# Ledger of designs, part 115: peptides against a protein of PDB entry 4AID

Target 1, 242 residues: chain A of PDB entry 4AID
Amino acid sequence: FDIKRKTIEWGGKTLVLETGRIARQADGAVLATMGETVVLATAVFAKSQKPGQDFFPLTVNYQEKTFAAGKIPGGFFKREGRPSEKETLVSRLIDRPIRPLFVKGFKNEVQVVVTVLQHDLENDPDILGMVAASAALCLSGAPFMGPIGAARVGWVDGAYVLNPTLDEMKESKMDLVVAGTADAVMMVESEIQELSEEIVLGGVNFAHQQMQAVIDAIIDLAEHAAKEPFAFEPEDTDAIKA

## One batch from the design tools (peptide; made by RFdiffusion4, then SolubleMPNN)

Design b2_p19_6_s1 (from b2_p19_6, 12 letters changed)
Fold by OpenDDE base, seed 5:
Structure b2_p19_6_s1 (fold): chain B 242 residues (1-242), chain A 19 residues (1-19)
Amino acid sequence: as target 1 above (242 residues)
Amino acid sequence: MSHKERMEKYLAEYRAKKA
């Protein structure tokens, strides 16, 4: 196996992005690890557009499989085949920032699947899943103008905390999930307890700053492991609907 | 330079390194 890895220290934790060991049949596949939480992201895209396709057919599926259920909070109630509320939410969290970053006019089917393989009960797989999905897309050759980074920000003891543990989150007055590119915030999702707008905005800025290391790590991995970019030229007619 | 332009440049440079 030709395994490529990028390792960074991120928020006092080791983030590992790995490709080439598993899911090699996908266009892009990334195994991402933070602490002992492990996710697999796969990206697959069709090499042609379906006849009559009028919208961009992106599907994002985040899933926490039964084999990990003994280590995943609430995993005992997971039925095979129906997404949980968390799985549905996280699928949307991944979809929202990546969807706008595809080249306009690209209407080939794209499937992103994020699978939680291991959960350490400290590091939530959602942020890791967002990062892994971004990386998998960047490796795939799809016309994706990523990467995105992602971060969770807490507010604990009057300070911002990057990717708080599940235990730290119990004391946090903020659950702020941010995704963005190197240049822009693409998505914010927040649950806030009695915090000023200034603190929240500061949290968004903190998240965007802290995710740059992840963006750079994905770029570095892509430089070493990405497939050739898929030859796609948008039709001139789709450019006019700006 | 927009993110798009940066990524287009990156992809172009990446292709050039592999060629």
Scores: peptide ipSAE 0.024, ipTM 0.618, DockQ to the pose 0.153
Fold by OpenDDE base, seed 2:
Structure b2_p19_6_s1 (fold): chain B 242 residues (1-242), chain A 19 residues (1-19)
Amino acid sequence: as target 1 above (242 residues)
Amino acid sequence: MSHKERMEKYLAEYRAKKA
């Protein structure tokens, strides 16, 4: 087994990104751990376009499987065959920042699956799932112009808090999720309680600064473990320099 | 329902079933 691992300290917690142990049939596969929360992200892409394909067929599925019901809050509430509200929301949260980063004209089917394997009841799998999905895509060889980083920002006792625990979030006046590249913010989702625009904008900047360490960690992992880039030539050459 | 409220509910229901 050729196992590659990157470990960083991030917001006072250990983030681990690992590849090469499981899901080897995927184009990219990453186990991500923060605290005792563990997710598996897999990326698979078709090596050809389907005849008549006119749009980019990206599917993102965040899943909290029943086998992890003893390790995941709400694993006992799954109705067979339908995503929960959380699974639907987190799937969209992952989809939004990654979709625009695929090379223009690429219309091969791409499937990203994020599976929660363990939950520590402190660290939410959503941010970890975003990071893991980004890493899995960067390892896959798909024409994905990532990585993205992601962060949650709280506002507790007049200060920004990176990736607050579920208990810290009870005292938070802000739930701000940001995703972006090294150079740009790609997505913001926010729930704010009576805070100034200045504090919110400062939170976006704080998130973008704090996610750089994650972006760097994904790049370092990709340098050691990425597959060869898929040979794809876009019709419009101007889109490669963005 | 906020993300916070959803998570609090989710955790409360989990704790109640594990007990």
Scores: peptide ipSAE 0.068, ipTM 0.599, DockQ to the pose 0.014; fails the geometry check
Fold by OpenDDE base, seed 1:
Structure b2_p19_6_s1 (fold): chain B 242 residues (1-242), chain A 19 residues (1-19)
Amino acid sequence: as target 1 above (242 residues)
Amino acid sequence: MSHKERMEKYLAEYRAKKA
């Protein structure tokens, strides 16, 4: 096995990004760990476009496996075969920032699957899933102009908190999820309790600054483990619309 | 511009901002 690993300290926690051990049949596969929360992201893309394909067929699926249900809060009530509300929401959180970063005119099928393997009851797997999906896409060779980073920001005791624990979030007046590139914020999702717009905007900036270390870590991993970029040239008609 | 060339450009720009 050619296992590549990147480890960073991030928000007072160890983030590990690993590739080469699991899901080797995927175009990209990343095992991401923060604390004892573990996710597997896989990226697969078709090497040709389907005849008559008129839209970009990106599918993102976040899922919590039944074998992890004993380690995942609320996992006991999951009906087999239908995504939970959380799984649907997190799938959208991953989709939103990555979709616009594909090269215009690319209409090959892309599937991103994020699977929660373990939950530590402190670190929510959504942020970790976003990071892992970004990394898996960067490793895949797909025409993805990432990486993205992601962060959750809380407001606890009058301060910003990077990736608050589930217990810290009970005291937080803000649940702010941000995703972006090195240069731009791509997505914001927020639940706010009686906070000023200034504090929220400051939280977005804080998130964007803090995710740079994750972006760096993904790039470092990709430099050592990425597949050769897929030979794709957009049609001239799509290049003019850029 | 190929995907490869775009990726190389992106990485070069990123490295230049980090330096």
Scores: peptide ipSAE 0.134, ipTM 0.726, DockQ to the pose 0.777; fails the geometry check
Fold by OpenDDE base, seed 4:
Formats: sequence, C-alpha cells, structure tokens
Structure b2_p19_6_s1 (fold): chain B 242 residues (1-242), chain A 19 residues (1-19)
Amino acid sequence: as target 1 above (242 residues)
Amino acid sequence: MSHKERMEKYLAEYRAKKA
C-alpha cells in the first residue's frame, strides 16, 4: 500500500492525517486521528453533470456507525435510516464552509461521507470530521478551492482553549466552532455564556490562527498524495452571473 | 514565529494562568 501520513502537534494533541490504506475506491479518502478518536472521510464526485442539473448537488453525510456506538455518548439509540440530531448538525457544520469553495458552474454530483470509527470520549469527532472532509476533498481532484481548517475554542478559567475535551467543555463559557481557508473565515457557530463581544471576536481570531497548522498539514499531504485535478472548464454562461 | 512556537507559547501562558 502506498500510505501517506502527516502528523502534527495541534493544541497539545497529536493530529494524524493518513491516506492510501482505506477506501481507495473513493476519489479522496482520509483517515484522521486525534487522541483515540478516529474518523474516515471519503469524497466522491461524478465525472459528468446529470442532464437538466441546475444546481450544485453537494451531499455531506456525517455518521457515527453502530460499531463505534459503544464508545460514543448517546450512540446506542440510533434508528436505522434517520440521522440523529448530532449527525444532522455536524453534517451542516461540514457542508457550510466547503460548499462555497467549489468552482462556480461545477454541477457534478459530490458526496462527502464522514464516518466516526472510534471515539475516545475526550475528543469530539466533529472538528476532526471537518478536517478530514477538507483533506479528502483536496486529495480527490475535485474542483475544490480548499483546504479548510476548523477549530473549536473554549473559554476556561479566563483563557481560550483550543479543541477542549468534552470534560473541559463542561466548564467552558464558550463553544465556538470556526472554519476557514488560509485567508478567510468561512463559518462561525457559537454558543456563548455571559462573554463580551471582544472575547468572542478574539476567539474567532484565535481559531483562525490555530487552524493554519491544519491547513498546512492538508496541503503537505495533498502535495504527496492528491490525484490529478479533474479537467473541468466552466461553461461561459455561469461565469457571467458571478 | 512558527505555528509550533505560537502554540507552545500559548500553552505555556495558559498553564501559567491555571497555576
């Protein structure tokens, strides 16, 4: 197997991005690990547009599999065929920052699937899933103008905390999820308890700064493992409406 | 300053506030 791996220290934890061992049939596939939390992201895209396709058909599916459910808080009660509230929310968290980064006029079907394989009960797989999805897209050859990074920021004992553990989050006055490119913040989602706007803004800036190492790690992985870019030329008609 | 150096500095400052 031609396995490529990038390892970085990130927020006092080891982040591992790996490709080439699993899901080789996908256009892009990344196994991401932080602590003992493990996710698999796959990206698949159609090589042609469907007849009459008038919108960009991106589907993002975050899922926590039943085999991992024994290590996932609340994982035992998943009914087959309907996403949980968490799965729905995390799917949207991944979708929101990536959707605008596809080349305009690209209307081929894109499917991103993030599967939680293991949960350590400390590191939430949502941020890891966002990172893995970004990496999988960058490896796929799809016309995706990523990578994105992502980070969660807490506020504990009067300080920012990068990717707080689930236990640290119980003491946090902030749950701030940020996603962005190297140059721009693309998405902010926040739950705030009695904090100033200045602290929240500082949290966004902190998140964006801290995700740069992840962006760089994805780029480094892509330089060694990305497929050739899909030959896509936007039709001139869609460029005029931008 | 590298990301690593920034993170190490931040973590050091954070630990110093908790001490």
Scores: peptide ipSAE 0.005, ipTM 0.312, DockQ to the pose 0.027; fails the geometry check

Design b2_p19_6_s2 (from b2_p19_6, 9 letters changed)
Fold by OpenDDE base, seed 1:
Formats: C-alpha cells, sequence, structure tokens
Structure b2_p19_6_s2 (fold): chain B 242 residues (1-242), chain A 19 residues (1-19)
C-alpha cells in the first residue's frame, strides 16, 4: 500500500493528513487527525454528465457514526437515517467554500462524504472535516480549484486563539469559522458575544493567515498523491462575452 | 484551457510562494 502522509504543527497541535490506507475506491480519500479526533473524507465524481443535467450536482455529507457518537457528550441517539442539526450545519460549512471553486461548466455528479471516526472531546471535527474534504478533492482529479483551508478563531482573555478546544470555547466570546483559498476568504460563519466589528474582522484575517500552513500541507500531499486531472475542457465563457 | 492547465496555473502560484 502506498501510504502518503503530511504532518504539520498547527495552532500548537499536530495535524496529520494521510492517504492510501482507507477508501481506495474513492477518487480521493484522506484520513485527517488532530489530537485524537479523526475524520475520513472521501470525494467521488462521475466521469460523465447525466443527460439533461442543468446544474452542478454537488452533495456534501458530514456524518458522525454511532461508534464515535458514544464518545461525544450530548450526542443524542441519532435515529438511523436523519442527519442531526450539527451534521446538517457542518455539511453546509464544507459545501459553501468548495462549491464556487469547481470549474464552470462542470456538471458531473460530485459527492463528498466526511465521517467522524474518533472524537477526543477537545478538538471539534468540523474544522478537521473541512480540511480533509479539501484535501480529498485535491487528490481526486476532479476539476476543483482548491485547496481551501479552514480555521476556528476564539477570543479568550483579549486575544485570538486558533482552533480553541471545547473547554477554551466555554470562555471564548467568539466562535468564528473561516474558510478560504490562499488568495481569498470564501466563507465566514460567526457567533459573537459583545465584540466589536473590528475584533471580528481581525479574527477573519487571523484565520486566513493561519490556514495558509494547511493549504500548503494539502498542496504538498497532492503533489505526491493526487490522481491525474480529469480530462475536462470548460466551456469558453470568454467567447460568450465577445 | 483544459482542467489540467488551469490546475497547473493555480498550483504555480503556490510554488512561487514557497520559493
Amino acid sequence: as target 1 above (242 residues)
Amino acid sequence: MSHAELREEYLARYRERRA
């Protein structure tokens, strides 16, 4: 098995991105670890467009399996078959920044699945899931113009904190999730308690700066492990503006 | 441009930042 791994120190934690061990049938598959939280992201795309397909059919599913949920406080017994509110929210957090980065005119079905395999009760799997999904897409050969990075920013004792633990978040006046490329912020989601707009904007900038190391790690992994790019020619949209 | 060409253009920007 050709297993490729990238390890970085990120926000005082070890981030590991691994490919080649699990889900080999996917176009891209990444096992991501931060602390003892572990997620598997898989990306699969159709090699042809369905007849009459008029929109880009991207589906993103974040899932916390029942075996991982037994370690998550407040993980109510998910009735088999319906996503929780958290799963629905995190699926959207992953979808929002990646959807715009597909090459225009690509209308083949794309499915991204993020599965929480382990939770350490310190590191939230949402950020890790965003990173893993980005990496899986970059490895897949799909016409995805990522990577994206992602970060959570807290505000604790008058300072920004990168990817605060669940315990640090209890003292945080900010829960700011940011996703972006190397060049741009693509998505912001925030819950804020009595903070100025200036502090929030500073948090977005801090997140965008801190996610560059993750973007670089994904690129390094992709340079070694990515599949050949799918042979796709985008419709020349510039020819329509002439 | 093919997807391969677009991806190489995108990746080139990252390689320049590492240099």
Scores: peptide ipSAE 0.046, ipTM 0.665, DockQ to the pose 0.781
Fold by OpenDDE base, seed 5:
Structure b2_p19_6_s2 (fold): chain B 242 residues (1-242), chain A 19 residues (1-19)
Amino acid sequence: as target 1 above (242 residues)
Amino acid sequence: MSHAELREEYLARYRERRA
């Protein structure tokens, strides 16, 4: 197996992005690890457009499977079939920043699946899933103008905390999830307890700065492991050049 | 511009920031 791995220190934790071991049948597949939380992201795209396809058919599915359920807080037996509220929310968190980054006019079906394989009860799989999905798309050859990075920012004891643990989050006055490219913030999701707009905006900037190392790591992995780009001519590039 | 060219343009802009 040709296994390629990128490892960085990120927020005092080791982030590992690995490809080539699992899900080799996908267009892109990344095993991402932070602490002992492990996710598998796969990206698959159709090599042709469906007749009459009028919109970009991107689907994102985040899943916390039963084998990880014993390590997931509140892990009720998720029956095979209906996504939980968390799975639905995280699927949207991944979808939102990646959807705009596809080349305009590309209407082939794209499926991103993020599966939580392990949860350490410290590192939330959502951020890791966003990173892994970004990496998988960058490896796939799909006309995706990523990578995106992602970060969670807490506010604990009057300071920003990058990717706070689940225990630190209990003391946090902010749950701020940011995703973006090297150039731009693409998505912000926030739950805030009595914080100034200045602190929140500072948190967005902090997140965007901190995610650059992840973006860099994804690029480095892609330079070594990405498939050849899918032969596609964009109809309009203006949205990507801006 | 092909997807490949567009991607290389994007990656080039990113590489320039690392320097």
Scores: peptide ipSAE 0.029, ipTM 0.652, DockQ to the pose 0.682; fails the geometry check
Fold by OpenDDE base, seed 4:
Structure b2_p19_6_s2 (fold): chain B 242 residues (1-242), chain A 19 residues (1-19)
Amino acid sequence: as target 1 above (242 residues)
Amino acid sequence: MSHAELREEYLARYRERRA
């Protein structure tokens, strides 16, 4: 197998991005590990548009599989056939920053699936899932103008903490999730307890700075493992209105 | 329900099973 791997130290933890071993049938596939939390992201896109397709058909599915339930807190509470509230929320967290980054006019079906394979009880798979999804899209050849990075920021003992553990989050006055490109913040989701706007804005900036190492790691992986870009020419819809 | 509230509910249910 032609396995490509990128490893970085990120917030005092080892982040590993791997491709080429698993899900080789996907357009892009990334196995991401932080601590002992493991996710598989896959990206698949249609090579043609469906007749009459009027919107961009992006589907993002974050899933905590039952086979991982013994290694995922609360994994036993999944009702068959519907995503949990967590799965629905995290699917939206992944969708929100990536959707605007597809080339305008691209209306081929895109499916991103993030599967939690293991949970270490310290590192939440949501941030890791966002990173893995970004990496999988960058490897796929889809007309995706990523990568995005993502980070969670806590406020513990009067300081910013990058990707706090689940235990550190109990002491945190902030749960701030940020996603963005190298140049721009694309999404902010925040829950704040009695903190100034200045501290929150500082947290967004801190997150955006800290995610650059992840963006660079995805770029480095893509340089070595990305498929050829899909030949997509946006229909010059502007030329018909002149 | 906020993401933090959902996470705490999720973790609380897990803690109750380990006790």
Scores: peptide ipSAE 0.006, ipTM 0.319, DockQ to the pose 0.015; fails the geometry check
Fold by OpenDDE base, seed 3:
Structure b2_p19_6_s2 (fold): chain B 242 residues (1-242), chain A 19 residues (1-19)
Amino acid sequence: as target 1 above (242 residues)
Amino acid sequence: MSHAELREEYLARYRERRA
């Protein structure tokens, strides 16, 4: 087993990105851990375009499976076959920042699956899922111009908090999720309680700064474990350099 | 440019920022 691992300290927590142990049949696969929350991200892409494919067929599926329900808050019997509201939301949070980073003209089917394997009841698997999905894509050889990082920012006792715990979030006046590249913010989602625009913008900047360590960790992992890039000629490179 | 060349150019930018 050729296992590659990157470990960083991130917001006072240990983030571990691991590849090579599981899901080897995927183009990219990353086991990501923060605290005792564990997610598996897999990326698979088709090696050819379907005839007549006119759009980029990216599918992102975030799932919190019932087999992990003993370690997932609210182990409600997910009715087989329909994503929860949370799963739908998080799937979109992952999709939004990654979709524009594929090379223009690439219309091969891409499937990203993020599975929550364990939840520690402190660290929300959504941010971890975003990071893991980014890493899996960077390892896959797909024409993905990531990585992205992601961060949640809270506002607790008049300060920014990186990736607040579920308990800290109860006292937070902000739930700010940011995703981006090293160079750009790609996505912002925010719920705020009576905070100034200045505090929110400062939160976006804080998130983008804090995610650089994650971006760096993904790059380091990719340098050691990425598959050879898929042989693809982009239609337009100018949009990637902007 | 091939995807490989484009990726290498992109990664090189990150390497230069770390130096």
Scores: peptide ipSAE 0.027, ipTM 0.637, DockQ to the pose 0.665

Design b2_p19_6_s4 (from b2_p19_6, 9 letters changed)
Fold by OpenDDE base, seed 5:
Structure b2_p19_6_s4 (fold): chain B 242 residues (1-242), chain A 19 residues (1-19)
Amino acid sequence: as target 1 above (242 residues)
Amino acid sequence: KSHAEIREEYLARYREKKA
């Protein structure tokens, strides 16, 4: 097994991105770890467009599974049943910044699945899932113009906190989730308790700055482990308006 | 539900399984 790993220190925690051990049948697969929280992201895309496909068919499925201690699933795990409210929310958090980064005109089916394998009860797997999904897409060869980074920002004791623990979040006046590229903020989701717009905007900027290390880590992993880019030529849709 | 409420509800499920 050719296992490639990138490790960085991020917000005082070790972030690990690993590929090549799990879900090899996917176009891209990343095992991401922060603390003792572990997620598996997989990206699969169709190599052809369906006849009559008129929209970009991206599906994102975030799922939380309880595994027995020491079992890391080796494949695509679809959860049976209706997604929870958390799973639905996080699936949207991952979808929102990713969807606009696909090459215009690409209408092949894309499926991103993020599975929580382990939860430490300190590090929320949503941010980790966003990072892992970004990495899996970058490794896949799909025409995805990522990576994205992601960060949660808290406001505790008059300071920004990067990826606050679940305990720190109880004291936080801000739950700010940001996703972006190296160049731009792509998504903001926020719950704010009586904070100034200046503090919130500062939090977005802080998140965007702090996620650059993650973006760089995904790029470094992709340089070593990405598949060849899928040969896709966008249809010149500008020629039909003449 | 707030994100905080949704988070606490899902965390409760993990706490019950670690107990």
Scores: peptide ipSAE 0.018, ipTM 0.537, DockQ to the pose 0.015
Fold by OpenDDE base, seed 2:
Structure b2_p19_6_s4 (fold): chain B 242 residues (1-242), chain A 19 residues (1-19)
Amino acid sequence: as target 1 above (242 residues)
Amino acid sequence: KSHAEIREEYLARYREKKA
């Protein structure tokens, strides 16, 4: 197997992005690890538009499968056939920042699937899933104008904390999830306990700064492992500059 | 439910299985 791997230190944790071992039938596939939390992101896109397709058919599906129930807590409470509240929420967190980054006029079906394979009970798979989905899309050859990075920011003892552990989050006055490109913040989701707007805005800036290392890591992986770009020309040339 | 509430409910299910 031609396995490509990028490893960085990120917020005092090892982030690993790997491709070439698993899900090679996908257009893009990334195994991402932070601590002992492991996710698989796959991206698949149709090579043609369906007749009469009038909207961009992007589907994002985050899944915490039961087969990992010994290493993924929560496996027993899945109602058959419906996503959990967590799975629905994280699917939206991934969808929101990536959807606007597809080339305007692209209406081929795109499916992103993020599967949690292991959970360490310290590192939440949501941020890792966002990063892995971004990386999988960048490797796929789809007309995706990423990468995005993502970060969670806490506020503990009067300081910003990058990707706080689940235990650190109990003491945090802020739960701030940010996603963005190198140049722009694309999404903010925030839960705040009696903090000033200045601290929150500082948290967004901190997140955006800290995610640059992840963006750079995805770019480096893509330079070595991306497929040929899918030949897509939008009818309107002004759409490529967004 | 907030994102924090959904996470805490998710985590609570894990604590009960480790106990």
Scores: peptide ipSAE 0.016, ipTM 0.494, DockQ to the pose 0.015; fails the geometry check
Fold by OpenDDE base, seed 3:
Structure b2_p19_6_s4 (fold): chain B 242 residues (1-242), chain A 19 residues (1-19)
Amino acid sequence: as target 1 above (242 residues)
Amino acid sequence: KSHAEIREEYLARYREKKA
């Protein structure tokens, strides 16, 4: 097995991004670990556009499997049923920043599936899922102009906290989720309790600064493990307006 | 529901399933 792994220290926690062990049938697949929270992101894309496809058919599916503690099942059945409110929310959090980063005119079907394999009850798999999805897309060869990073920022005891634990979040006056590229913030989702706009804006900046290490880690992983870029020529949309 | 509320409700259910 050609296993590639990137490990970084991130917010006082070890983030591990691994590819090559699992889900090899996907275009991109990343096992991401933070603490004992483990997610698998897979990206698959169609090699052709459907006739008459008028929109970009991206589907993001975040799912939290109830597995017995400690076993990664080798056979990932799709859960039958409606996604939970959390699964729906996190699927959107992943979708929002990645959707605009696909090359304009690319209308091949793309499916991103993020599966929570393990949850430590300290590290929320949503941020980890965003990071893993970004990494899986960068490895896939799809015309995705990522990576994105992501971070949650809390405000605890008058300070910013990167990716607060679930217990720290109970004391946090801020739940700020940020996703972005190296150059730009792509998404902000914030819940704030009695904080100034200055603190919130500072939190966005803090998140964007802190996610650079994740972006760099994804780039490093992609340099060693990405598939060949899919040969895609964007339709010259300027020629259609002439 | 806020993102925080959704997270807490989710985590509660997750804790109940691991117990």
Scores: peptide ipSAE 0.016, ipTM 0.478, DockQ to the pose 0.016
Fold by OpenDDE base, seed 4:
Structure b2_p19_6_s4 (fold): chain B 242 residues (1-242), chain A 19 residues (1-19)
Amino acid sequence: as target 1 above (242 residues)
Amino acid sequence: KSHAEIREEYLARYREKKA
């Protein structure tokens, strides 16, 4: 097994990004661990466009599978065939920042699947899923202009907290999820209780700064483990408007 | 529902199982 691993300390927790052990049939696959929460992200893309494909067919699917239910509280209540409200939300949180980063004109089918394998009850798998999905895309060879990082920011006892535990979040006056590239914030989702706009904006900046270590970790992993870039030449659609 | 509302409903289900 040619296993490549990147480990960083991130917000006082160990983040591990691993590739080469699981899901080798995918274009990209990353096993991400933070604490004892574990997610598997896979990226698969078609090598050709379907005839008559008018839009970019990106599908993102975040799943907490029933086999992880012994390690994921509440995992037993998944009705077959419909995502839960949480799964739908997290799938959108992953989709939103990655969709704009694909090369224009790329209309090949892309499927990102994030599967929660273990949950420690402290670390929410959503942020970890965003990071893992980004890493899997960067390893895949798809024309994805990532990586993205992601972070959750809390406000506890008058301070910013990076990726607060589920217990710390009960005391938090802010639930701020940020995703971005090295250069830009791509997505913000926030819920705020009686905080100034200044504190919220400071939280976005804090998140963007703290996610740089994750972006760098994904780049380092990709330098060692990425597939060759898919040879995609965008149709020069600008030449027809002349 | 806001993200925190969905999160809190999700977390509430975890709390009921630890009790």
Scores: peptide ipSAE 0.017, ipTM 0.475, DockQ to the pose 0.016

